Peptides against a protein of PDB entry 4BOS. Designs and how they scored, part 6

Target 1, 163 residues: chain A of PDB entry 4BOS
Amino acid sequence: PVLTRTVVPADNSCLFTSVYYVVEGGVLNPACAPEMRRLIAQIVASDPDFYSEAILGKTNQEYCDWIKRDDTWGGAIEISILSKFYQCEICVVDTQTVRIDRFGEDAGYTKRVLLIYDGIHYDPLQRNFPDPDTPPLTIFSSNDDIVLVQALELADEARRRRQ
Target 2, 163 residues: chain A of PDB entry 4BOS as posed
Amino acid sequence: PVLTRTVVPADNSALFTSVYYVVEGGVLNPACAPEMRRLIAQIVASDPDFYSEAILGKTNQEYCDWIKRDDTWGGAIEISILSKFYQCEICVVDTQTVRIDRFGEDAGYTKRVLLIYDGIHYDPLQRNFPDPDTPPLTIFSSNDDIVLVQALELADEARRRRQ

## One batch from the design tools (peptide; aimed at target 1 N12 D70)

Design b1_p10_5_s3 (made by RFdiffusion4, then SolubleMPNN; from b1_p10_5 with P1G Q6A)
Fold by OpenDDE base, seed 5:
Structure b1_p10_5_s3 (fold): chain B 163 residues (1-163), chain A 10 residues (1-10)
Amino acid sequence: as target 1 above (163 residues)
Amino acid sequence: GPLPPAVPPP
């Protein structure tokens, strides 16, 4: 079994496309972003006490309008929200630092998904199997540390290519 | 242009 990367479009919505890909078991749908942006805005709007200006960097209403634009980029706030919504850890391997940033690690989720991040772009990761008839896996056990090792190896290789 | 994504915390 090998961990591989699926390159998604760099259309300002790569985070949403990547998350959708892994949580849906390997479904590539670049058109998913508008609905995911709306979902995040709805969640943020529903709890203005938690999603305060201190967290958002702008008023709750301003953030909701901002994230629903088609040209704004998601980040840590959106990943955190999506982790809670999908009830899974979202592990982001960073090719610049060769480390894994975990979201939802304190929530006790039994599942994790993996993204690869280069500072300006997100892509999803999946495990491919030797048997071509076995579909790739995108949802892993939160106890599967082998996939984390493989993700670090993938990130290290990506870093070497850029150096 | 678009703003860059927030960097995930470790």
Scores: peptide ipSAE 0.057, ipTM 0.773, DockQ to the pose 0.083
OpenDDE base, seeds 1, 2, 3, 4: peptide ipSAE 0.053, 0.052, 0.052, 0.053; ipTM 0.774, 0.766, 0.766, 0.769

Design b1_p10_5_s4 (made by RFdiffusion4, then SolubleMPNN; from b1_p10_5, 3 letters changed)
Fold by OpenDDE base, seed 5:
Structure b1_p10_5_s4 (fold): chain B 163 residues (1-163), chain A 10 residues (1-10)
Amino acid sequence: as target 1 above (163 residues)
Amino acid sequence: SALPPAVPPP
């Protein structure tokens, strides 16, 4: 079994496309972003006490209007929200630092998904199997530390290519 | 113009 990367379009919505890919078991749908942006806006709007200006960097309403634009980039706030919504850890391996940043790690989720991040772009990761008839896996056990090792190896290789 | 994504915390 090998961990591989699926390159998604760099269309300002790569985070949403990547998350959708892994949580849906390997479905590539670049058209998913508008609905995911609206979902996040709805969640944020529903709890203005938690999603305060201190967290958002702007008013609750301003953030909701901003994230629904087709040219704004998602980040840690959106990943955190999506982790809670999908009830899974979202593990992001950073190719610049060769480390894994975990979202939802303290929530007690039994599942984790993996993204690879280079500072300006997100892509999803999946495990491929030797048997070509076995579909790739995108949802892992939160106890699967082997996939984390493989993600670090993948990131290290990516870093070496840029150096 | 598009703003860069926030860097995830470790």
Scores: peptide ipSAE 0.057, ipTM 0.767, DockQ to the pose 0.083
OpenDDE base, seeds 1, 2, 3, 4: peptide ipSAE 0.053, 0.051, 0.053, 0.052; ipTM 0.769, 0.761, 0.756, 0.761

Design b1_p10_6 (made by RFdiffusion4)
Pose (drawn by RFdiffusion4):
Structure b1_p10_6 (pose): chain A 163 residues (1-163), chain P 10 residues (1-10)
Amino acid sequence: as target 2 above (163 residues)
Amino acid sequence: PSPFHLPDPP
């Protein structure tokens, strides 16, 4: 089986669309983004002690309004929140310098999902099978460290191809 | 949806 990127629209909401794709087992639905952003705002507004002005670079309310727009990019704050909400590890494979940032690293989730990130775009990763009957898988066991190795190599290859 | 644009740098 081969680790594969599926290209989602680069409409400013790719982070949410990609996370949705992998946690739902391979469903591409761009319309999920507004709801996922509202979910983020709901969680950010619920903990102003943690989501402080220093962390957000603006007021809690300003951040909530900002993230609810259809043109703002999700990032680490959003990913950390979505990892907890979905109760899975979200591994972002960064093809800029070829590393993996593992959200939910120490929460003991049983599940793991992968996104590939080039500094501008997010796309979901999935495992494809050469058997006509076996659909791609997007959710992996937390014990499954080999998929992380394959993702690091895909990151190397993706970096080479992009240059 | 709003037009695509590049994310702001860190």

Design b1_p10_6_s1 (made by RFdiffusion4, then SolubleMPNN; from b1_p10_6, 4 letters changed)
Fold by OpenDDE base, seed 3:
Structure b1_p10_6_s1 (fold): chain B 163 residues (1-163), chain A 10 residues (1-10)
Amino acid sequence: as target 1 above (163 residues)
Amino acid sequence: RSPWRLPPPP
């Protein structure tokens, strides 16, 4: 089995598209972003005590309006929210640093999904199997350390290609 | 870059 990257559009919503892809078992839907942005805004709006201005850097309402724009970029806060919503660990491998940042690692989730990040773009990762009739896997066990090794290898190779 | 736009360091 090999870990591969599925390139999603670079349309400012790549994070949402990538997360949707992995949590839905490999469904590529670039049109999912508006609803996912609304989902995040709904979650943030529902808990203004937790999602405070101190955390958001802007008022709760301002953030909600901002994240619903089609040209604003998602990041760590959105990943954290989506990790909680989908009840899975979201692992992001960075091709610039060759490191994995794990979101939700302390929540005790049994499942993890993986994204690859190059500093400006997110793509989803999937495991392909030798049997062509076996569909790719996007949801892994949180105990699967092999997939993390493979993700690091993929990131390291990507970094070397840019050098 | 905003720290919220990038994964935080460990």
Scores: peptide ipSAE 0.063, ipTM 0.783, DockQ to the pose 0.080
OpenDDE base, seeds 1, 2, 4, 5: peptide ipSAE 0.059, 0.055, 0.059, 0.063; ipTM 0.780, 0.762, 0.783, 0.783; seed 2 fails the geometry check

Design b1_p10_6_s2 (made by RFdiffusion4, then SolubleMPNN; from b1_p10_6, 5 letters changed)
Fold by OpenDDE base, seed 5:
Structure b1_p10_6_s2 (fold): chain B 163 residues (1-163), chain A 10 residues (1-10)
Amino acid sequence: as target 1 above (163 residues)
Amino acid sequence: RAPWRLPPPP
């Protein structure tokens, strides 16, 4: 089995496209972003005490309007929200530092998904199998430490290629 | 890092 990267469009919505890809089992849908942005805004608006101005860097209402724009970038806040929504650990391997940032690791989720991040772009990761009839895997056991090692290897290779 | 970027490692 080999862990591989699926390149998604760099259209300001790569985080949403990447998350959708892995949580839906490998479905590439670049048009998913508007609805996911609305989902984020709805969750943020529902809990202004937790999603405070200190967390958002702007008022709750301003953030909701901002994240629904088609040209604004998602990041750590959105990943945290999506981890809770989809009830899975989201692991992001950073090619600049060659480390993995784990979101939702304290929640006790049994599943994890993986993204690769280069500082300005997110892509989804998948495990390919030697049997061509076995579809790629995007949802892993939270006990699968081998996939984390493979993700670090992939990130190190990407760093060496400056990609 | 900024909120729209990755946080420090846990």
Scores: peptide ipSAE 0.059, ipTM 0.775, DockQ to the pose 0.070
OpenDDE base, seeds 1, 2, 3, 4: peptide ipSAE 0.055, 0.053, 0.053, 0.056; ipTM 0.759, 0.755, 0.753, 0.765

Design b1_p10_7 (made by RFdiffusion4)
Pose (drawn by RFdiffusion4):
Structure b1_p10_7 (pose): chain A 163 residues (1-163), chain P 10 residues (1-10)
Amino acid sequence: as target 2 above (163 residues)
Amino acid sequence: PSSGGASSPP
């Protein structure tokens, strides 16, 4: 089986669309983004002690309004939140310098999902099978460390191809 | 739409 990127629209909401794709087992639905952003705002507004002005670079309310727009990019704050909400590890494979940032690293989730990130875009990763009957898999066991190795190599290859 | 900015990177 081969680790594979599926290209989602680069409409400013790719982070949410990619996360949704992998946690839902391979469903591409761009319309999920407004609701996922509202979910983020709901969680950010619920903990102003943690989501402080220093962390957000603006007021809690300003951040909530900002993230609810259809043109703002999700990042580490959003990913950390979505990891807990979905109760899975979200592994971002960064093809800029070829590393993996593992959200939910120490929460003991049983599940793991992968996104590939080039500094500008987010796309979901999935495992494809050469058997006609076996659909791609987007959710992996937390014990499954080999998929992380394959993702690092895909990151190397993706970096070479992009250059 | 054009970009309205980005959150902190991972």

Design b1_p10_7_s1 (made by RFdiffusion4, then SolubleMPNN; from b1_p10_7, 5 letters changed)
Fold by OpenDDE base, seed 3:
Parts: C-alpha cells; structure tokens; sequence
Structure b1_p10_7_s1 (fold): chain B 163 residues (1-163), chain A 10 residues (1-10)
C-alpha cells in the first residue's frame, strides 16, 4: 500500500475540494465548493457565542458573507469546522516544514483523513492498494500512525524536489 | 504552516 496525492484544481477552493474528496471516499468534485462554503457559513451562524470575533477576525455575519465568496481562502478555522462536522481528524502535512498538524485530535474520533499543503495549495491524500480491485482508501483509523509516517515521507520528498 | 495557511493557487 502506497500513499499518493491527487492534484485538485488551484481555483481558490482547493481546501474545500480536498476535504470533500477525502471525507466522501475519493470523490473529486471541484463544483462542491459553493455547498461546502455554505455549510461552513451555516455552522458558524448557528453558534455566534463560540464563533466569536476573537476566533473569526471579523463579526460572525461578516465571516459568513466572506466565506461564501468564490475567491476567499480557507484555513485552520474552516478545517476545524469541517473536522467537527464530519466527525474525523483532519491531518495536514506541510511540504515546507515536513510537519503534521492534526485538527480534531482531542475529540476522540476513530477516523482520520489526510491533506497535503505547500503553503498556499491543498491536495487530498489516499492509500492505493496492490490489488487493482480494491479502491483507494481516504478514511483511515485514528490509530494508523503508519499513514502519518508515509505522509511525512511524501512531504519530505516534495521538499527535496523543490531544492 | 497549515494553521495559518490559505488555499491559494500556486
């Protein structure tokens, strides 16, 4: 089994496309972004006490309007929200630092998904199997630390290629 | 890092 990267479009919504890909078991749909943005806005609007200006950097209403634009970028806030919604860890490996940031790690989720990040772009990761009849896996056990090692290896190789 | 990063085109 090998961990591989699926390159998604760099259309300002790659984070949402990548998350959708991994949580839906490997479904690539670049048109999913508007729905993902609306989902996040709905969640944020539903809990203004938790999603405060201190967290959002703007008012709750301003954030909701902002995130629904097709040209705004997601980050840690959006990843955290999506982790909670899909009830899984979202692990992001950074190709610049060769480090893993785990979102939702304290929630006790039994599942994790993986993204690769280069400082500006997000792509989803998947495990490919030797048996061609076995589809790639995007949802891993939260106990599967081998996949994290493999993600770090991918990141390190990517960093070396850029040197 | 990823915590402060954004999904911008390359």
Amino acid sequence: as target 1 above (163 residues)
Amino acid sequence: GPSGGRDAPP
Scores: peptide ipSAE 0.070, ipTM 0.775, DockQ to the pose 0.126
OpenDDE base, seeds 1, 2, 4, 5: peptide ipSAE 0.049, 0.070, 0.052, 0.056; ipTM 0.745, 0.777, 0.783, 0.775; seed 5 fails the geometry check

Design b1_p10_7_s2 (made by RFdiffusion4, then SolubleMPNN; from b1_p10_7, 5 letters changed)
Fold by OpenDDE base, seed 1:
Structure b1_p10_7_s2 (fold): chain B 163 residues (1-163), chain A 10 residues (1-10)
Amino acid sequence: as target 1 above (163 residues)
Amino acid sequence: GPSGGRDKPP
């Protein structure tokens, strides 16, 4: 079994598409972003004490309106929220630094999913199996550190190709 | 990095 990436469209919503892909078991749906953006906005609006201007960089209401636009980019705030919503760790491997940021790592989740980030684009990662009848795996045990090693290897190879 | 990165198109 090998860890591979599925390239999703670079349409301002690749983060949402990538998260949807992995948490839904490998379903590619670029049209998922609008609803996911609404979900983010709803959660942000629900807790203005936590999602303050200090956290958001703009007022709570302004952020909600902003993230619902089809041309704005999700980031760490969205990943954190989606980790909580889907009750899983979201592990993002960065091809520029060959490092993994683990979102939700202290929440005690039993599942983890993986994304790869190159500085401007997010893609989902999946484990492919040699058995053609076994579909790719996108949801891993939070104890599966092998997949993190594989993600780092994948990122390192990607980095070397661009240097 | 991912902690501050956003999904902007190339």
Scores: peptide ipSAE 0.133, ipTM 0.795, DockQ to the pose 0.125
OpenDDE base, seeds 2, 3, 4, 5: peptide ipSAE 0.062, 0.072, 0.097, 0.061; ipTM 0.774, 0.778, 0.788, 0.774

Design b1_p10_7_s3 (made by RFdiffusion4, then SolubleMPNN; from b1_p10_7, 5 letters changed)
Fold by OpenDDE base, seed 5:
Structure b1_p10_7_s3 (fold): chain B 163 residues (1-163), chain A 10 residues (1-10)
Amino acid sequence: as target 1 above (163 residues)
Amino acid sequence: GPSGGREAPP
């Protein structure tokens, strides 16, 4: 089995598209972003005590309006929210540092998904199997450390291509 | 990037 990258559009919503891809088992839907943005806004609005201005960098209402715009980028806040919503670890391998950042690692989730990040763009990762009739896997056990090693290898290769 | 661009993990 080999870990591969699926390039999604760089349309300001690559994070949402990438997360949707992996949590839905490999479904590429660039049109998923508006509803995912609304979902995040709804979650944030529902808990103003937790999602405070200190966390958001703006008022709760301002954030909700901001994240629903079609040109705003998601980041750690949105990944954390989506990790909680989907009840899985979201592991992001960074091609610039060749490090993996784990979201939800302390929540005790049994599943993890993987994204690759280059500093401005997110793409989803998937495991391909030798048997062409076996569909790629995007949801892994949180105990699967092999996939993390493979992700680091993929990131290192990507980094070398840019140097 | 566009307004509010901050796509980044920790």
Scores: peptide ipSAE 0.064, ipTM 0.753, DockQ to the pose 0.566
OpenDDE base, seeds 1, 2, 3, 4: peptide ipSAE 0.056, 0.056, 0.061, 0.064; ipTM 0.751, 0.751, 0.765, 0.751

Design b1_p10_8 (made by RFdiffusion4)
Pose (drawn by RFdiffusion4):
Structure b1_p10_8 (pose): chain A 163 residues (1-163), chain P 10 residues (1-10)
Amino acid sequence: as target 2 above (163 residues)
Amino acid sequence: SLPEAGDGSL
């Protein structure tokens, strides 16, 4: 089986659309983004002690309004929140310098999902099977460390191809 | 380093 990127629209909501694709087992639905952003705002507003002005670069309310727009990019804050909400590890494979940032690293989730990130775009990763009957898989066991190795190599290859 | 939030356009 081969680790594969599926290209989602680069409409400013790719982070949400990619996360949704992998946690829902391979469903592409761009319309999920506004709801996922509202979910983020709900969680950010619920903990102003943690989501402080220093962390957000603006007031808690300003950040909530900002993330609810259809043109702002999700990042680490959003990813950390979505990992907990979905109760899975979200592994971002960064093809800029070829590394993996593992959200939910120490929460003991049983599940793991992967996104590929080039500094500008997010796309989901999935495992494809050469058997006509076996659909792609987007959720992996936390014990499954080999998929992380394959993702690191895909990151190397993706970096070479992009250059 | 971690992914950063940003601004886009329509």

Design b1_p10_8_s1 (made by RFdiffusion4, then SolubleMPNN; from b1_p10_8, 3 letters changed)
Fold by OpenDDE base, seed 3:
Structure b1_p10_8_s1 (fold): chain B 163 residues (1-163), chain A 10 residues (1-10)
Amino acid sequence: as target 1 above (163 residues)
Amino acid sequence: SLPQEGEGSL
């Protein structure tokens, strides 16, 4: 089995597309972003005490309006929210630093998904199997540390290509 | 606030 990336469109919503891809088991849907943005806004609006200005960097309402724009970029806040919503770790491997940031790592989730990030763009990762009849896997055990090693290998190779 | 898509993975 090998870990590979699926390049999604760089349309200002690659984070949402990538998360949707991995949590839905490998479904590429570039049109998912508007609903993903609305989902996040709904979650944030539902708990203004938790999702405070201190966390959001803007008022709760301002954030909700902002994240629903089609040209605003998601980041750690949105990943954290989506991790909680989908009840899984979201692990982001960075090709510039060759590091993995884990979101939801202390929540006790049994599953993890992986994204690869190059500083401006997110792509989803999946595990391909030798048997062509076995579909790629996007949802891993949170105990599967081998997949993290493979993700770091992908990031390191990507970094070497660009340096 | 936290970094955005173009500002870092964390």
Scores: peptide ipSAE 0.146, ipTM 0.800, DockQ to the pose 0.212
OpenDDE base, seeds 1, 2, 4, 5: peptide ipSAE 0.103, 0.144, 0.085, 0.067; ipTM 0.789, 0.792, 0.781, 0.792; seed 2 fails the geometry check

Design b1_p10_8_s2 (made by RFdiffusion4, then SolubleMPNN; from b1_p10_8, 3 letters changed)
Fold by OpenDDE base, seed 1:
Structure b1_p10_8_s2 (fold): chain B 163 residues (1-163), chain A 10 residues (1-10)
Amino acid sequence: as target 1 above (163 residues)
Amino acid sequence: SLPQEGKGSL
């Protein structure tokens, strides 16, 4: 398929690296994680009424301290926050279930980005073109359902390889 | 359920 994954380091911050990659148009920067973590913490701290213990599973302050650690792993909460910050859908295709979870789908964003997830690791996805002068695309229209089909194809192939 | 890196799914 023309949709491919870029393997990023498994360094506890693959989610942040992957999100940064796709929202910045294909920039691989594993050093982006500390600032991404601080960004999330700042957003959470700014709205303690919304980001309550019920959502965070811990106090607002405890979460902020926790997410800023270099060894803590992000998940749905962090993806949701980043979706809101970057004003785009973040679509995560799961290779274990061959399903796509769409974060921000109710917000009316015009753009979407895609990650692939295997249960413990995130990688970014990009669309490659046959024209060598056309760079890979990481930001898609939120109406582009073809890219979601391609993502499911990648996930299904990944699952078949593990059988 | 939603994907969670190292946390399971929500």
Scores: peptide ipSAE 0.057, ipTM 0.764, DockQ to the pose 0.305
OpenDDE base, seeds 2, 3, 4, 5: peptide ipSAE 0.050, 0.048, 0.046, 0.050; ipTM 0.779, 0.754, 0.764, 0.781; seed 2 fails the geometry check

Design b1_p10_8_s3 (made by RFdiffusion4, then SolubleMPNN; from b1_p10_8, 4 letters changed)
Fold by OpenDDE base, seed 2:
Structure b1_p10_8_s3 (fold): chain B 163 residues (1-163), chain A 10 residues (1-10)
Amino acid sequence: as target 1 above (163 residues)
Amino acid sequence: SLPQEGEGTL
């Protein structure tokens, strides 16, 4: 089995496209971004006490309007929200630092998904199998640390290619 | 550090 990267469009919504890809089992749909943005806004709007200005850096309403724009970028807040919504650990391997940030690691989820991040762009990761009849895997066990090692290897190779 | 799309990690 080999962990591979699927390059998604750099259209200001690559995070949402990448998350959708992995949580839906390998479905590439860049058109999912508006719906993903609205999902996040709906979740934030539903709990203004938790999603406060201290967390959002702006008022709840301002954030909701902001995140629904086509050109605003997602980050840790959005990943955390999506991790909670999909009830899975979202692991982001950074090609600049060759480190993995694990979102939802303390929530006790049984599943994990992986993204690769280069400082400005997100892509999804998937496991490919030698048997062509076995479809790629995007949802892993939260106990699968081998996939994290493989992700680090991919990130390290990517870093070496650029630096 | 925490990732941020388009803006690097925090």
Scores: peptide ipSAE 0.127, ipTM 0.784, DockQ to the pose 0.298
OpenDDE base, seeds 1, 3, 4, 5: peptide ipSAE 0.088, 0.066, 0.054, 0.057; ipTM 0.790, 0.793, 0.789, 0.792

Design b1_p10_8_s4 (made by RFdiffusion4, then SolubleMPNN; from b1_p10_8, 3 letters changed)
Fold by OpenDDE base, seed 1:
Structure b1_p10_8_s4 (fold): chain B 163 residues (1-163), chain A 10 residues (1-10)
Amino acid sequence: as target 1 above (163 residues)
Amino acid sequence: SLPQEGDGTL
């Protein structure tokens, strides 16, 4: 398929690296993670009424300290926050279930980005073009359902390889 | 279900 994954380092910050990659148009920068973590912490700290213990599973302050560690893993909470910050859908295709979880789907964003997830690791997805002068695309229309089909195809192929 | 916490391994 023309949709492909870029394998990013498995360094406990692959989610942040992957999100940065797709929202910045295909920029691989594993060093972005500390600032991404701080960004999330700042957003959470700014709205303690919304980001309550019920949502975070810990106090607002405890979460902020936790997420800023270089060895803590992000998940759905962080993806949701980043979706809101970057004003785009973040679509995660899961290779274990061959399903897509769409974060921000109810917000009316016009753009979407895609990640592939295997249960413990995130990688970014991009669309490659046959024209060598056309760079890969990482930001898609939220109306582009073809890219979601392609993502499911990638996930299904990944699952078949593990059989 | 939503993606569970996980962000790479050493």
Scores: peptide ipSAE 0.152, ipTM 0.799, DockQ to the pose 0.539
OpenDDE base, seeds 2, 3, 4, 5: peptide ipSAE 0.134, 0.146, 0.093, 0.067; ipTM 0.799, 0.800, 0.778, 0.786

## One batch from the design tools (peptide; aimed at target 1 A10 D11 W73)

Design b1_p11_1 (made by RFdiffusion4)
Pose (drawn by RFdiffusion4):
Structure b1_p11_1 (pose): chain A 163 residues (1-163), chain P 11 residues (1-11)
Amino acid sequence: as target 2 above (163 residues)
Amino acid sequence: TSAELLRHLRE
């Protein structure tokens, strides 16, 4: 089986669309983004002690309004929040310098999902099977460390291809 | 727009 990128629209909401794709087992639905952003705002507003002005670079309310727009990009704050909400590890494979940032690293989730990130775009990763009957798989066991190795290699290859 | 730029960079 081969680790594969599926290209989602680069419409400023790719982070949300990619996370949704992988946690829902392979469903592409761009319309999920406004609701996922509202979910983020709900969580950020619920903990102003943690989501402080220093962390957000603005007021808690300003951040909530900002993230609810259709043109702002999700990042580490959003990913950390979505990992907990969905109760899975979200592994972002960064093809800029070829590394993996593992959200939910120490929460003991049983599940793991992967996104590929080039510094500008997010796309979901999935495992494809050469068997006509076996659909792609987007959720992996936390014990499954080999998929992380395959993702690192895909990151190397993706970096080479992009250059 | 940023979305148009993103699609362009991806191509």

Design b1_p11_1_s1 (made by RFdiffusion4, then SolubleMPNN; from b1_p11_1, 5 letters changed)
Fold by OpenDDE base, seed 4:
Structure b1_p11_1_s1 (fold): chain B 163 residues (1-163), chain A 11 residues (1-11)
Amino acid sequence: as target 1 above (163 residues)
Amino acid sequence: SRAELLAALRA
């Protein structure tokens, strides 16, 4: 089995598309972003005490309006929210630093999904199997440390290609 | 820091 990258469109919503891909078992749907943005805004709006201006960098209402725009980039806030919403770890492997940031790692989730990030773009990761009749896997056990090693190897290779 | 992480992971 090998971990591979599925390139999604660079349309300012790659994070949302990538998350959707992995949590839905490998479904590529670039049109998912508007609803996911609304979901983020809904969750942010639901807890203004937690999602304060100090965390958001703008008022709660302003952030909700901002994230619902079709051209604004998601980040750690969105990943954190989506991790909680989908009840899984979201692991982001960064090709610039060759490190993995794990979101939801302290929540006790049994599942993890993986994204690869290059500083300006997100793509989803999947495990391919030798048997062509076995579909790629996007949802891994949170105990599967091999996939994290493979993700780091993939990121390191990507970094070397850019050097 | 959280602020650094927030900035670094935007895309």
Scores: peptide ipSAE 0.385, ipTM 0.847, DockQ to the pose 0.056
OpenDDE base, seeds 1, 2, 3, 5: peptide ipSAE 0.382, 0.374, 0.369, 0.378; ipTM 0.851, 0.847, 0.847, 0.847

Design b1_p11_1_s2 (made by RFdiffusion4, then SolubleMPNN; from b1_p11_1, 6 letters changed)
Fold by OpenDDE base, seed 2:
Structure b1_p11_1_s2 (fold): chain B 163 residues (1-163), chain A 11 residues (1-11)
Amino acid sequence: as target 1 above (163 residues)
Amino acid sequence: SRADLLAALRA
């Protein structure tokens, strides 16, 4: 089995497209971003006490309006929200630092998904199998540490290509 | 740090 990267469009919504891809089992839908943004805004708006200005860097309402724009980038806040919503650990492997940041790691989720991040773009990761009739896997066990090793190897190779 | 991630992971 090989861990591979599926390149999604660099259209300012790559994070949302990538998350949607992995949590839906490998469905590439670049048009999913508007609804993903609305989902996040809805969750944030529902709990202004938790999603405070201190966390958001702007008022709750301002954030909701901002994240719903089609040109704003997602980040750790959005990943955290999506992790909780989809009830899975979201692992981000960074090709710049060759490290994995795990979101939802303390929530006790049984499943994890993986994204690869290069500082300006997100792509989803999937496991491909030798049997062509076996579809790629995007949702892994949260105990599958092999996939994390493979992700680091993939990130390290990507880093070396840029240098 | 977690605070660094808030900015570092934007894309």
Scores: peptide ipSAE 0.377, ipTM 0.852, DockQ to the pose 0.053
OpenDDE base, seeds 1, 3, 4, 5: peptide ipSAE 0.364, 0.362, 0.375, 0.374; ipTM 0.845, 0.848, 0.847, 0.849

